# Designs tried in a protein design run: peptides against a protein of PDB entry 8YVU. Part 178

Target 1, 39 residues: chain A of PDB entry 8YVU
Amino acid sequence: PQLCYILDAILFLYGIVLTLLYCRLKIQVRKAAITSYEK
Target 2, 160 residues: chain B of PDB entry 8YVU
Amino acid sequence: TWLTVLKKEQEFLGVTQILTAMICLCFGTVVCSVLDISHIEGDIFSSFKAGYPFWGAIFFSISGMLSIISERRNATYLVRGSLGANTASSIAGGTGITILIINLKKSLAYIHIHSCQKFFETKCFMASFSTEIVVMMLFLTILGLGSAVSLTICGAGEEL

## One batch from the design tools (peptide; made by RFdiffusion4, then SolubleMPNN)

Design b2_p26_2_s3 (from b2_p26_2, 15 letters changed)
Fold by OpenDDE base, seed 2:
Structure b2_p26_2_s3 (fold): chain B 39 residues (1-39), chain C 160 residues (1-160), chain D 39 residues (1-39), chain A 26 residues (1-26)
Amino acid sequence: as target 1 above (39 residues)
Amino acid sequence: as target 2 above (160 residues)
Amino acid sequence: as target 1 above (39 residues)
Amino acid sequence: DLLNLALLFLLYVIQRFFDLFLSKLS
């Protein structure tokens, strides 16, 4: 049972990191799209 | 465009294939060192008895290494060699998946027959352990096959 | 114990979805960059 | 960046499999 909770914590942390990376990439895509539209 | 993307990821796919092979080899070695598979009754470890972790890992490792070398040196003969190795690795991966699926079915059948309510029973524990290892190996084999197929398609595209 | 398994499944699914979205977003950024370079 | 993401994903998958294995041991 304790191992499950430890793994859940690691997976949760990993999910947060991936979410942050996704958000950063989404911002980059939006910036690129805006730049492309202005040209 | 799709071929261009795959070409850019050839090195990554090769590394992934090598890593997958190493993990498979590691699991095979650990299982063989901890468990005397030859003395275990039944076909719970049929994939291990067939030596799949060993030969499969070798094929995937060779394929991945050749792919990486081919990409780095950009020589025509290496490209052909990598294509051949990736094709062979794809075939090996398919065979491995088949073996692992058969092993998984046997393991699940064993668990069902013995009505493994008590996990700590030796037979049930071994069957469950085998099932978990086989599932991991199956996943790794699928990843390796995907990488090998992708590399094969990339190599074929370069020859056209 | 069951909650740990459910949480693990949800976190795993979330990780897969985020990875797919990240890949799609990266492809979009690349397409936008190529289009911007051609203009 | 893609390699790192793929490596992280692979580690995540491996961790998930180990978790499944450990869950059966519990």
Scores: peptide ipSAE 0.489, ipTM 0.799, DockQ to the pose 0.267; fails the geometry check
Fold by OpenDDE base, seed 3:
Structure b2_p26_2_s3 (fold): chain B 39 residues (1-39), chain C 160 residues (1-160), chain D 39 residues (1-39), chain A 26 residues (1-26)
Amino acid sequence: as target 1 above (39 residues)
Amino acid sequence: as target 2 above (160 residues)
Amino acid sequence: as target 1 above (39 residues)
Amino acid sequence: DLLNLALLFLLYVIQRFFDLFLSKLS
């Protein structure tokens, strides 16, 4: 039972980190697209 | 650059704020419909007695709607209105957090005083349920406050 | 305990989906950066 | 796409919070 809760915590943290990274990456794609359009 | 990102996500933040408000309202209505708060002894549901789920939901809903409308119409008067509404929602969120923390402390104190080892006792069950609902409401309020603050910063950036 | 394991499975699937989306987005960022450098 | 991802993340956070509460009550 304790191992299950620890695994849930790790997976939850991983999900948060991936979501943040995805948001940052999406912003970078948008910035790159704008820069490409201005050139 | 971060201001530009917030401006692009303004509609999303507004929708998030409305959703948070709706969830808070739903929790408030469910608690009020299932439990007779007036007959419960103690201040376990002090946040609900103060009507926080109702007025907090209204503030967040108005702020979110104004933010969406302001973004779509790009009118100066709507931008100012949205900024004002978001500021008001931020203040309401801060007040709500304070009320919820006080309620949480009272609920935890109640559980400690009555030595709630038997969770099946009506009073202990109600205190535990209240604690769970209050913590969820606190989390939702923090999310709503974050969205409102983000929208406020975005609106302030447009005026500068 | 059974609910914990079910939640672990759901979180694991969510993590996999997010990882795939992140990889796709990362490839898009790289393509956009290359296009910007060529101009 | 960002909205959907944020919604999914929000649901995930809510679910995790509920699980944490249930764990404390048990």
Scores: peptide ipSAE 0.475, ipTM 0.794, DockQ to the pose 0.209; fails the geometry check
Fold by OpenDDE base, seed 4:
Structure b2_p26_2_s3 (fold): chain B 39 residues (1-39), chain C 160 residues (1-160), chain D 39 residues (1-39), chain A 26 residues (1-26)
Amino acid sequence: as target 1 above (39 residues)
Amino acid sequence: as target 2 above (160 residues)
Amino acid sequence: as target 1 above (39 residues)
Amino acid sequence: DLLNLALLFLLYVIQRFFDLFLSKLS
């Protein structure tokens, strides 16, 4: 049980980090697309 | 505007709704196939006894499908149909959330009353299992409701 | 507890898939940035 | 592809919320 909670916490943290990184990447892609369209 | 963003993501929301519905249906069928809910003491599986995973999944699936079809064909009758279906799905989702919350409260109360520290006890195991499944269903229902409401707002915006 | 471990396994698998997709997206963004820099 | 990725992230968020609720209920 304790190991499951620890794994859950690790997976949760990993998920948050991945979500933030994905959001940043998506914003970068969108900015690049907008810049490319304006040129 | 937020409406424009939602309109662009309408297909995504519809697909999400269908997927959520399918997952809910799958969980419902698995639970019904593995567990005899009718013979389980208490109201731990009240949401399943009410058949929410099935009828809720059907409503969400229909709403999602109609939303996708409406977006692709861009027909007025499909838009209205999708709006109606999404509204109905939103109501169903809200009802489902209420049922699931009640189920969670009952499960937690059961665990508290019986001091279920030993997980291997059959009743405590069932209560814990029910709690986990109900929480999963609650999240799926919230997502389905969110998608249905978003689609409803998009459809209403298109009619204006 | 057992359900927790099953959920952890599913989350772990999902995390791996997301990581792979993120890596692919990151590579695509880098390629796009390089192409934009060469122009 | 973006839709699929978004769907996967949505599923991930759902799973995380599930874990969060389980943690609160425990």
Scores: peptide ipSAE 0.509, ipTM 0.808, DockQ to the pose 0.137; fails the geometry check
Fold by OpenDDE base, seed 5:
Structure b2_p26_2_s3 (fold): chain B 39 residues (1-39), chain C 160 residues (1-160), chain D 39 residues (1-39), chain A 26 residues (1-26)
Amino acid sequence: as target 1 above (39 residues)
Amino acid sequence: as target 2 above (160 residues)
Amino acid sequence: as target 1 above (39 residues)
Amino acid sequence: DLLNLALLFLLYVIQRFFDLFLSKLS
């Protein structure tokens, strides 16, 4: 049972990191799209 | 526009921050109502004694509200205010995390010292319960801090 | 303990989904960059 | 869409946290 809680913490942290990365990537995509539209 | 998208994200982050704050307040009030912290021996509830669930939640709530208002009105002064509030909330969150970590250490130390073999002992049960609540609060505080920092970054980007 | 394992499974699934979305977004960024370069 | 995903993730995290809390109580 203790291992389960540790896994939960790791998975949670991973989820947060992925969310942040996804947000950054989404911003990049939007910037790229805007730049493409202006050209 | 990119600004519109950022505004939507800010609103979401603000709502998240407010929600986190409310949950923290709820936990604080529940613990205070169910447990007489003043009569509990030791520093198991040091975070509660410090009032972190209350003032921390207030700071997060204010920060979130200001962020939402700033996004809706799109006024420069509100943006600056939101940035300031988010910064303050970030600091509060960091302080809260520190307090909670200290509380956790004390709670764990208490459990180890008393060799809580019998979980049904009132003191051991309270220590365990406190530890659980503090862990939850720590998690919520981390989430709130994340939202506040994100809002701060977004606000700083708008000022540039 | 059983509930913990269920939660782990859900978090794991969520992580996989986020990873897939991230990959898709990354591909979109690359495509946008290529299109911008060709213009 | 991203906002909804973030909200969903947040809700999931909260739920997981509560589940962890409940599991420790049991």
Scores: peptide ipSAE 0.500, ipTM 0.805, DockQ to the pose 0.308; fails the geometry check

Design b2_p26_2_s4 (from b2_p26_2, 17 letters changed)
Fold by OpenDDE base, seed 5:
Structure b2_p26_2_s4 (fold): chain B 39 residues (1-39), chain C 160 residues (1-160), chain D 39 residues (1-39), chain A 26 residues (1-26)
Amino acid sequence: as target 1 above (39 residues)
Amino acid sequence: as target 2 above (160 residues)
Amino acid sequence: as target 1 above (39 residues)
Amino acid sequence: DLLELSLLFLLYVIDRFFELFEKLLN
């Protein structure tokens, strides 16, 4: 049971980190699209 | 094309918020149907007594639905409504996290005071069950808050 | 204890989906960067 | 009846979520 809770915490942290990375990558794609539109 | 991708992400966030709300509502209804919270000794189910699974689920559901509708219809009044709903959902999520943390502390204190070593003891089982549900609801509330905040930022950016 | 394992399964599935989405987005960013370099 | 309605709504939301994921993957 303790191992299960530890795994939940690790998976939750992983989910948050992936969400943040996805948001950053999306912002980069948006910036690249804006730059391509201005050229 | 990029605006379409952004719209898909907003819809995804809205759906995630609605899903989180529904899961919280399901947990609330199951706990209320199986357990008589009013007769449980202590504040192990304080979040349920406060009705958080119900009002929180309603706020998150409304926020998610308004966000999806606003994204699909692209009307100015819907964008403002979605922004307001997401702001309200963000406040509700923050309040919910606070309530759940307090409930978690009380549940852990109860387990510590009663020295719950045996799982088959009714009181210890209820405290452990409450702790597990509160932790799950806390994770769901954090996810819902994250989606609501993200939608609020997106809506604010569109007004700008 | 059983709820913990169910949560682990949900979080694991969520992590896999996010990872796939992140990989696809990263490929799109790379394609956009290559297109910008060729212009 | 309320539980059944809630379950149906949950199933609908799950289906919508899966459709959205499939669109995002595509």
Scores: peptide ipSAE 0.458, ipTM 0.802, DockQ to the pose 0.034; fails the geometry check
Fold by OpenDDE base, seed 1:
Structure b2_p26_2_s4 (fold): chain B 39 residues (1-39), chain C 160 residues (1-160), chain D 39 residues (1-39), chain A 26 residues (1-26)
Amino acid sequence: as target 1 above (39 residues)
Amino acid sequence: as target 2 above (160 residues)
Amino acid sequence: as target 1 above (39 residues)
Amino acid sequence: DLLELSLLFLLYVIDRFFELFEKLLN
């Protein structure tokens, strides 16, 4: 049971990091699209 | 192109594969050092008895290292070697998944048969612990297989 | 304990999906950057 | 000694992973 909770913590942390990276990347895509549209 | 993206991430995939291999090896060594698997009744540690954490980690480590070296040196012979190593690692990963699934089934059956109402009993605790470790190893093996397959596809694309 | 294992499965699936989405998004960002550079 | 060597190798791999991650973020 303790190992399960440790795994949950690791997976949760990994999920948070990926979410943050995804959000940053999504913002970059949006900025690039706006810049391309204005040109 | 899709192949170009995979090529750019080849080093990352290689590092991920090496890390996965090291984690698997660490789990194997910890279990072997803390627990005497030979004295444990049942087949709850069948994957460990088969030595999967050891040989699997070796295959993944070699595959990952070759992939990184191939990417850095950009030599044709290294690409072919990496492709071969990644293919072997992919096969090893598939075999490992099969072994782990069988082990998981045995562990779950053991828990069911012994009606582990008292979690603090040594046998039930060991079965539960084995199940947890096998699940973690299964996840790591899936990650390793994914990286190996991705690297194989990248290597195949470079040869075309 | 059962809830912990279910959570592990959900988090694992989430991690895989996010990884795939991140890869797709990264490709889009790179394509957008190349297009912007050519203009 | 083998355990220490393995730990050092693991630390090295982690370091390389972080470096690669930083490269991807930039």
Scores: peptide ipSAE 0.443, ipTM 0.791, DockQ to the pose 0.031; fails the geometry check
Fold by OpenDDE base, seed 4:
Structure b2_p26_2_s4 (fold): chain B 39 residues (1-39), chain C 160 residues (1-160), chain D 39 residues (1-39), chain A 26 residues (1-26)
Amino acid sequence: as target 1 above (39 residues)
Amino acid sequence: as target 2 above (160 residues)
Amino acid sequence: as target 1 above (39 residues)
Amino acid sequence: DLLELSLLFLLYVIDRFFELFEKLLN
C-alpha cells in the first residue's frame, strides 16, 4: 500500500509537469500560428 | 489549423474539468450515502461537512460547460463568461485544496494520536478511508484547478 | 489500498494520453518551425 | 431515478470525453 501511494505521488507530479509543458507548447503553437497569419 | 487545434484543446480541458467535477460529485454522494458524516466524531470529514464535493463540482461543471459552449459558439460574451467561470473555478479549486490539506492533516494527526495500528478498528478504518478519499479528491481538485487555470490563460489570450 | 490502485490506473491513463498529445503537438511545432525557416 | 439519471449523465460525459480524445488523436 505504501508503494501505491508513492506511485500516486510520482504519477501526479508527472501529470502536473506534463500539463505545464503542454501549456507552454500550446502557447508556442499559438504564437507560431499568429506569426504565420500575419505574414 | 492551429486555431482548430487550440479549440480542440480548450474543449478537451473543459471536458476534463466536467469529468473531474462529476467524479468529485460521485465520490461525495457515495460517501454521504454510505457514511453518516454527522455521527462521525472529529474533523476527519471536514471537507465533506463543508460540502466541497458539491459546490466544487458545480463550479467546475459550470466552468467546463461554459468553456465548451464558448469555444463552439465563438461569441465574445461567452468567452468573458467562461473566463469568469474559470476564475471562479480556480478560486474554488484553491480553496478546496486548502480544505483538503487541512482535512488530511487532521486525519493524520488523528491516526498518530490514537496509534491506529489496527486497521480493523472502526475509528481507524474510518480515518484511513477518509485519508484515502481526501487524497483522491485532492488529486482530482488539482487536476480541475489545472484545467481551469489553463482555460483561463487561453481565454485571456483570446481577449488580448 | 484498492482506491489507491484505481487512482494509479486513472493517473496512468491520463499520463499516457497527455504524453501522446504532447508528442503530437511537439511534432506540429517542429514542422511549423521548419516551414517558417524555409520561408 | 435520480441516481440512474446521474449515472446516465456521467456515461454521456464519459462518451463525450472519449469522442473528444479520438478527435484530438486524429
Scores: peptide ipSAE 0.458, ipTM 0.810, DockQ to the pose 0.034; fails the geometry check
Fold by OpenDDE base, seed 3:
Structure b2_p26_2_s4 (fold): chain B 39 residues (1-39), chain C 160 residues (1-160), chain D 39 residues (1-39), chain A 26 residues (1-26)
Amino acid sequence: as target 1 above (39 residues)
Amino acid sequence: as target 2 above (160 residues)
Amino acid sequence: as target 1 above (39 residues)
Amino acid sequence: DLLELSLLFLLYVIDRFFELFEKLLN
């Protein structure tokens, strides 16, 4: 049971980190697209 | 093509927010149906007494729905409405997190005070159950807040 | 304890989906960067 | 009946969520 809670915490943290990284990557893609249109 | 991808992402975030809201409502309903909170001594269910699962779920649901509608109709007024709803949902989520943390502290304190070595005792079982539910709701609230903030940022980017 | 296992399953699925989406987005960023250097 | 409706709604939302994930993955 304790291992289950630890796993939940790890998976939750992983989910948050991935969400943030995804958002950052999305912003980068948008910036790259805008720069491509300005050229 | 990129705008289409972004729209799909907004819809996904909206659906995630609605799902989070529904799960919160389900937990609230289950707790209210199984347990008579009014007869439970102590503040181990303070978040439920405050009605957080209900009003929080409503705010998240409205925010998610508005986000989906805004994406589909592409109207300026809907975008602004979605931004406002997401902001309100973000505030509600923050408040909910605070309430849940307070509830969690009270529940843990209750467990320590009563030295709950015997989990089969009604009071200890209720406190443990409350703690588990509060933790789950806390995770869901954080997810909802994340989705609301993401939608707010996306909407703000469209207005600029 | 049973709720913990259910949560683990949900978080695990969420993590897998996010990982796939992140990989896809990363590939798109790389393609956009290559296209920008070719211009 | 309310519980059943809530479950149906939850299932619908889950289905929409999975559809969105599938679209995002493709």
Scores: peptide ipSAE 0.463, ipTM 0.802, DockQ to the pose 0.035; fails the geometry check

Design b2_p26_3_s1 (from b2_p26_3, 15 letters changed)
Fold by OpenDDE base, seed 5:
Structure b2_p26_3_s1 (fold): chain B 39 residues (1-39), chain C 160 residues (1-160), chain D 39 residues (1-39), chain A 26 residues (1-26)
Amino acid sequence: as target 1 above (39 residues)
Amino acid sequence: as target 2 above (160 residues)
Amino acid sequence: as target 1 above (39 residues)
Amino acid sequence: SLLELSLLFLLYVIQRFFDLFRKLLE
């Protein structure tokens, strides 16, 4: 049971980090699309 | 730029908030229906005694619905209402996290004091079950608070 | 303990989905960068 | 009934969530 909770914490942290990275990458894609449209 | 991104995800954040609220309500109603919290020894279910699953879910549901409606209709009065509701939901979420942390500490202390190595004991089972539900509710509350704060920032940005 | 394992399964699935989405988005960013460089 | 209404609301929220995820995946 303790290992399960530790795994939950690690997976939760991983999910948060991936969400932040996904948001950053999505912003980069949008910026690239805007720059491509202005050209 | 960040405000623009949050505005585009406002509907998603609102839906997430409503979903979080519904899950919290489901957990609250199930626990209240199956267990008589008043007769349980200790403060293992302090968050449920405080009624957090109920009032927290109401605040999150209202804020989520108002956020979705505000995004769809784009009316000034709805934006202000959504901002107020999301601010209230953010405060409620912070209070909920505090209550859940206190409940978690009490549950863990109970498990430690009674040396609950065997899950077959009724008291230890209840304490473990409470701990699991409280942890789940804590994660949901953090997600709800994050969505409420994000929606509040979006609403504040629209008023500026 | 059973709820913990269920949560682990959900978080694991969420992590896999986010990883796949991140990879797809990263490929899109690379394609956008190449297109911007050719212009 | 209140239960049926709650279930319908839950189904609506789930459907909207899936639609939003699908939109995010596109």
Scores: peptide ipSAE 0.423, ipTM 0.790, DockQ to the pose 0.033
Fold by OpenDDE base, seed 4:
Structure b2_p26_3_s1 (fold): chain B 39 residues (1-39), chain C 160 residues (1-160), chain D 39 residues (1-39), chain A 26 residues (1-26)
Amino acid sequence: as target 1 above (39 residues)
Amino acid sequence: as target 2 above (160 residues)
Amino acid sequence: as target 1 above (39 residues)
Amino acid sequence: SLLELSLLFLLYVIQRFFDLFRKLLE
């Protein structure tokens, strides 16, 4: 059971990091799309 | 286009917040219906005794609903209301995390003090169950807080 | 312990989905960057 | 019943969540 909770913590942290990275990447894609449209 | 995507993100975050709130409420109601918390010795269910699953769920639900409505109707008043609700939800989430951490510490301390080697003992089982539920609630609260903070930032950006 | 394993399964699934989305978004960013460089 | 209504609401929220995910994937 202790290993399960440790795994949960790791997976949770991974999920948060991925969500943040996804948000950053999405913002970059949006900026690129806007720049492409203005050209 | 960026506004449309942001709006879609806001709606997603709002739905996530509502879903988190509903799950928290469901867990709270199930625990309260199955367990008589008033008769449980110790502070292993302090978060439930404080009613966090209920008031927290209400705050998150209201915040999420306001965010969705604000996005759909594009009314300035609704945007401000959503921002306020999300801020309140963020504060509630932070408080909830604090309460849950305290509860978790107490539950773990209880397990260590009583040397809960036998899982089938009623007190140890309840402490273990409390720990599991608190971890789940902590996860949900962090998700809700993340969504509320994100919505707050988005709302603040729209006001600028 | 059962709840922990259920949570692990949900978090794992969420992590996989986020990873796939991140990969797709990363590919889109790369394509956008290449297109911007060719202009 | 209130419980049934709550369940229907939950199902609606889940369905909306899936729709949002589909839109995000497009």
Scores: peptide ipSAE 0.425, ipTM 0.800, DockQ to the pose 0.032
Fold by OpenDDE base, seed 2:
Structure b2_p26_3_s1 (fold): chain B 39 residues (1-39), chain C 160 residues (1-160), chain D 39 residues (1-39), chain A 26 residues (1-26)
Amino acid sequence: as target 1 above (39 residues)
Amino acid sequence: as target 2 above (160 residues)
Amino acid sequence: as target 1 above (39 residues)
Amino acid sequence: SLLELSLLFLLYVIQRFFDLFRKLLE
């Protein structure tokens, strides 16, 4: 049971980090699209 | 473009594969050292009885090492060797996943048959522990398989 | 304990999906950057 | 010692992970 909770914590942390990275990348894509549209 | 991204991450994927192999080996050695698997009734530790933590770890470790060496030396013979090793590692990973899933099903079935409400009972504790370890190994094996497949695709792309 | 394993499965699936989406977005950003450089 | 080598390997993997994350964040 303790190992399951440790795995949950690691996976949860991984999910949060990936979500943050995904959000940053999505913002970059939007900025690139806007810059391309203005050119 | 996708191949170039994978090539840049090839060393990282190789290291991840080696790490996964080492963790699997550690789990295997701990279980074998603490528990006498041969005397445990049932197929709760079928994956351990099959020796998966050992041979799987060896395959993943060799594949990861060859991938790192291939990337560093950029020799054609090393690229081919890495491709072969990664392919073998991918096959081993697939086989390992199958064995682990079978073990997981047997462990879960054991828990349900014995109505393991009290996890402190020896049989229920062993079944629960086996389930936890098998799940961890399954995740590690999937990670290793993903890295091996990625490295295989990178190696195949370099040969073309 | 059962909830812990279910959570692990959900988090693992979420991690895989996010990784795939992140790779797709990264490819799109690179394509956009290349197109912007060629202009 | 084998333990020291294992720790060095672990540190190398962690460092590589951080470098990869840094590259992904750039």
Scores: peptide ipSAE 0.411, ipTM 0.795, DockQ to the pose 0.033
Fold by OpenDDE base, seed 3:
Structure b2_p26_3_s1 (fold): chain B 39 residues (1-39), chain C 160 residues (1-160), chain D 39 residues (1-39), chain A 26 residues (1-26)
Amino acid sequence: as target 1 above (39 residues)
Amino acid sequence: as target 2 above (160 residues)
Amino acid sequence: as target 1 above (39 residues)
Amino acid sequence: SLLELSLLFLLYVIQRFFDLFRKLLE
């Protein structure tokens, strides 16, 4: 049971990091799309 | 700029493989130090008896190291070597997953046969502990396989 | 303890899905950048 | 000891991993 909680913490942290990266990448894609329409 | 980003990703994937390998080795050494696997009757620790944590960790470690070296030196022979190592690691990971699944099935079957309602019994405790470790190893192996496959795809893309 | 294992499975699945989405999004960003340079 | 060296190496890898994540988040 203790190992399970440790794994949960690691996976949770990994999920948060990936979510942040995904959000940043999504914002970059949106900015690139807007720039393409303005040209 | 894009090449720099790709290089950073390759390094990250390589580090992930090395980390996975290290964790696998740690689990293997802990299990071997705490439990006398040779004295445990049954197939509960079949993956450990097969030595998967050790050889799997070695393959993943080599693959990760080669990936990092290939990224740094950007030599054609190193790229090919990294691709080969990643392919070997992918095969090893797949084999490891198979072994771990078999081990999980045996462990679960053991728990069901002995009706392990009392977790304080030594055999039931060992079976439960084995199941937990095997599950963790399975997750780590899947992560390692994912990183190896990703590195293989990236390397193949660079050769094209 | 059972809830912990279920949570591990959910978090693991979430991590895999996010990784795939991140890869797809990164490919899209690369394609958009290439298209911008060709114009 | 070998154990201490292994632990130090593990800590180094973890730190490198966190640094890479920070760079990716910037």
Scores: peptide ipSAE 0.432, ipTM 0.801, DockQ to the pose 0.035; fails the geometry check

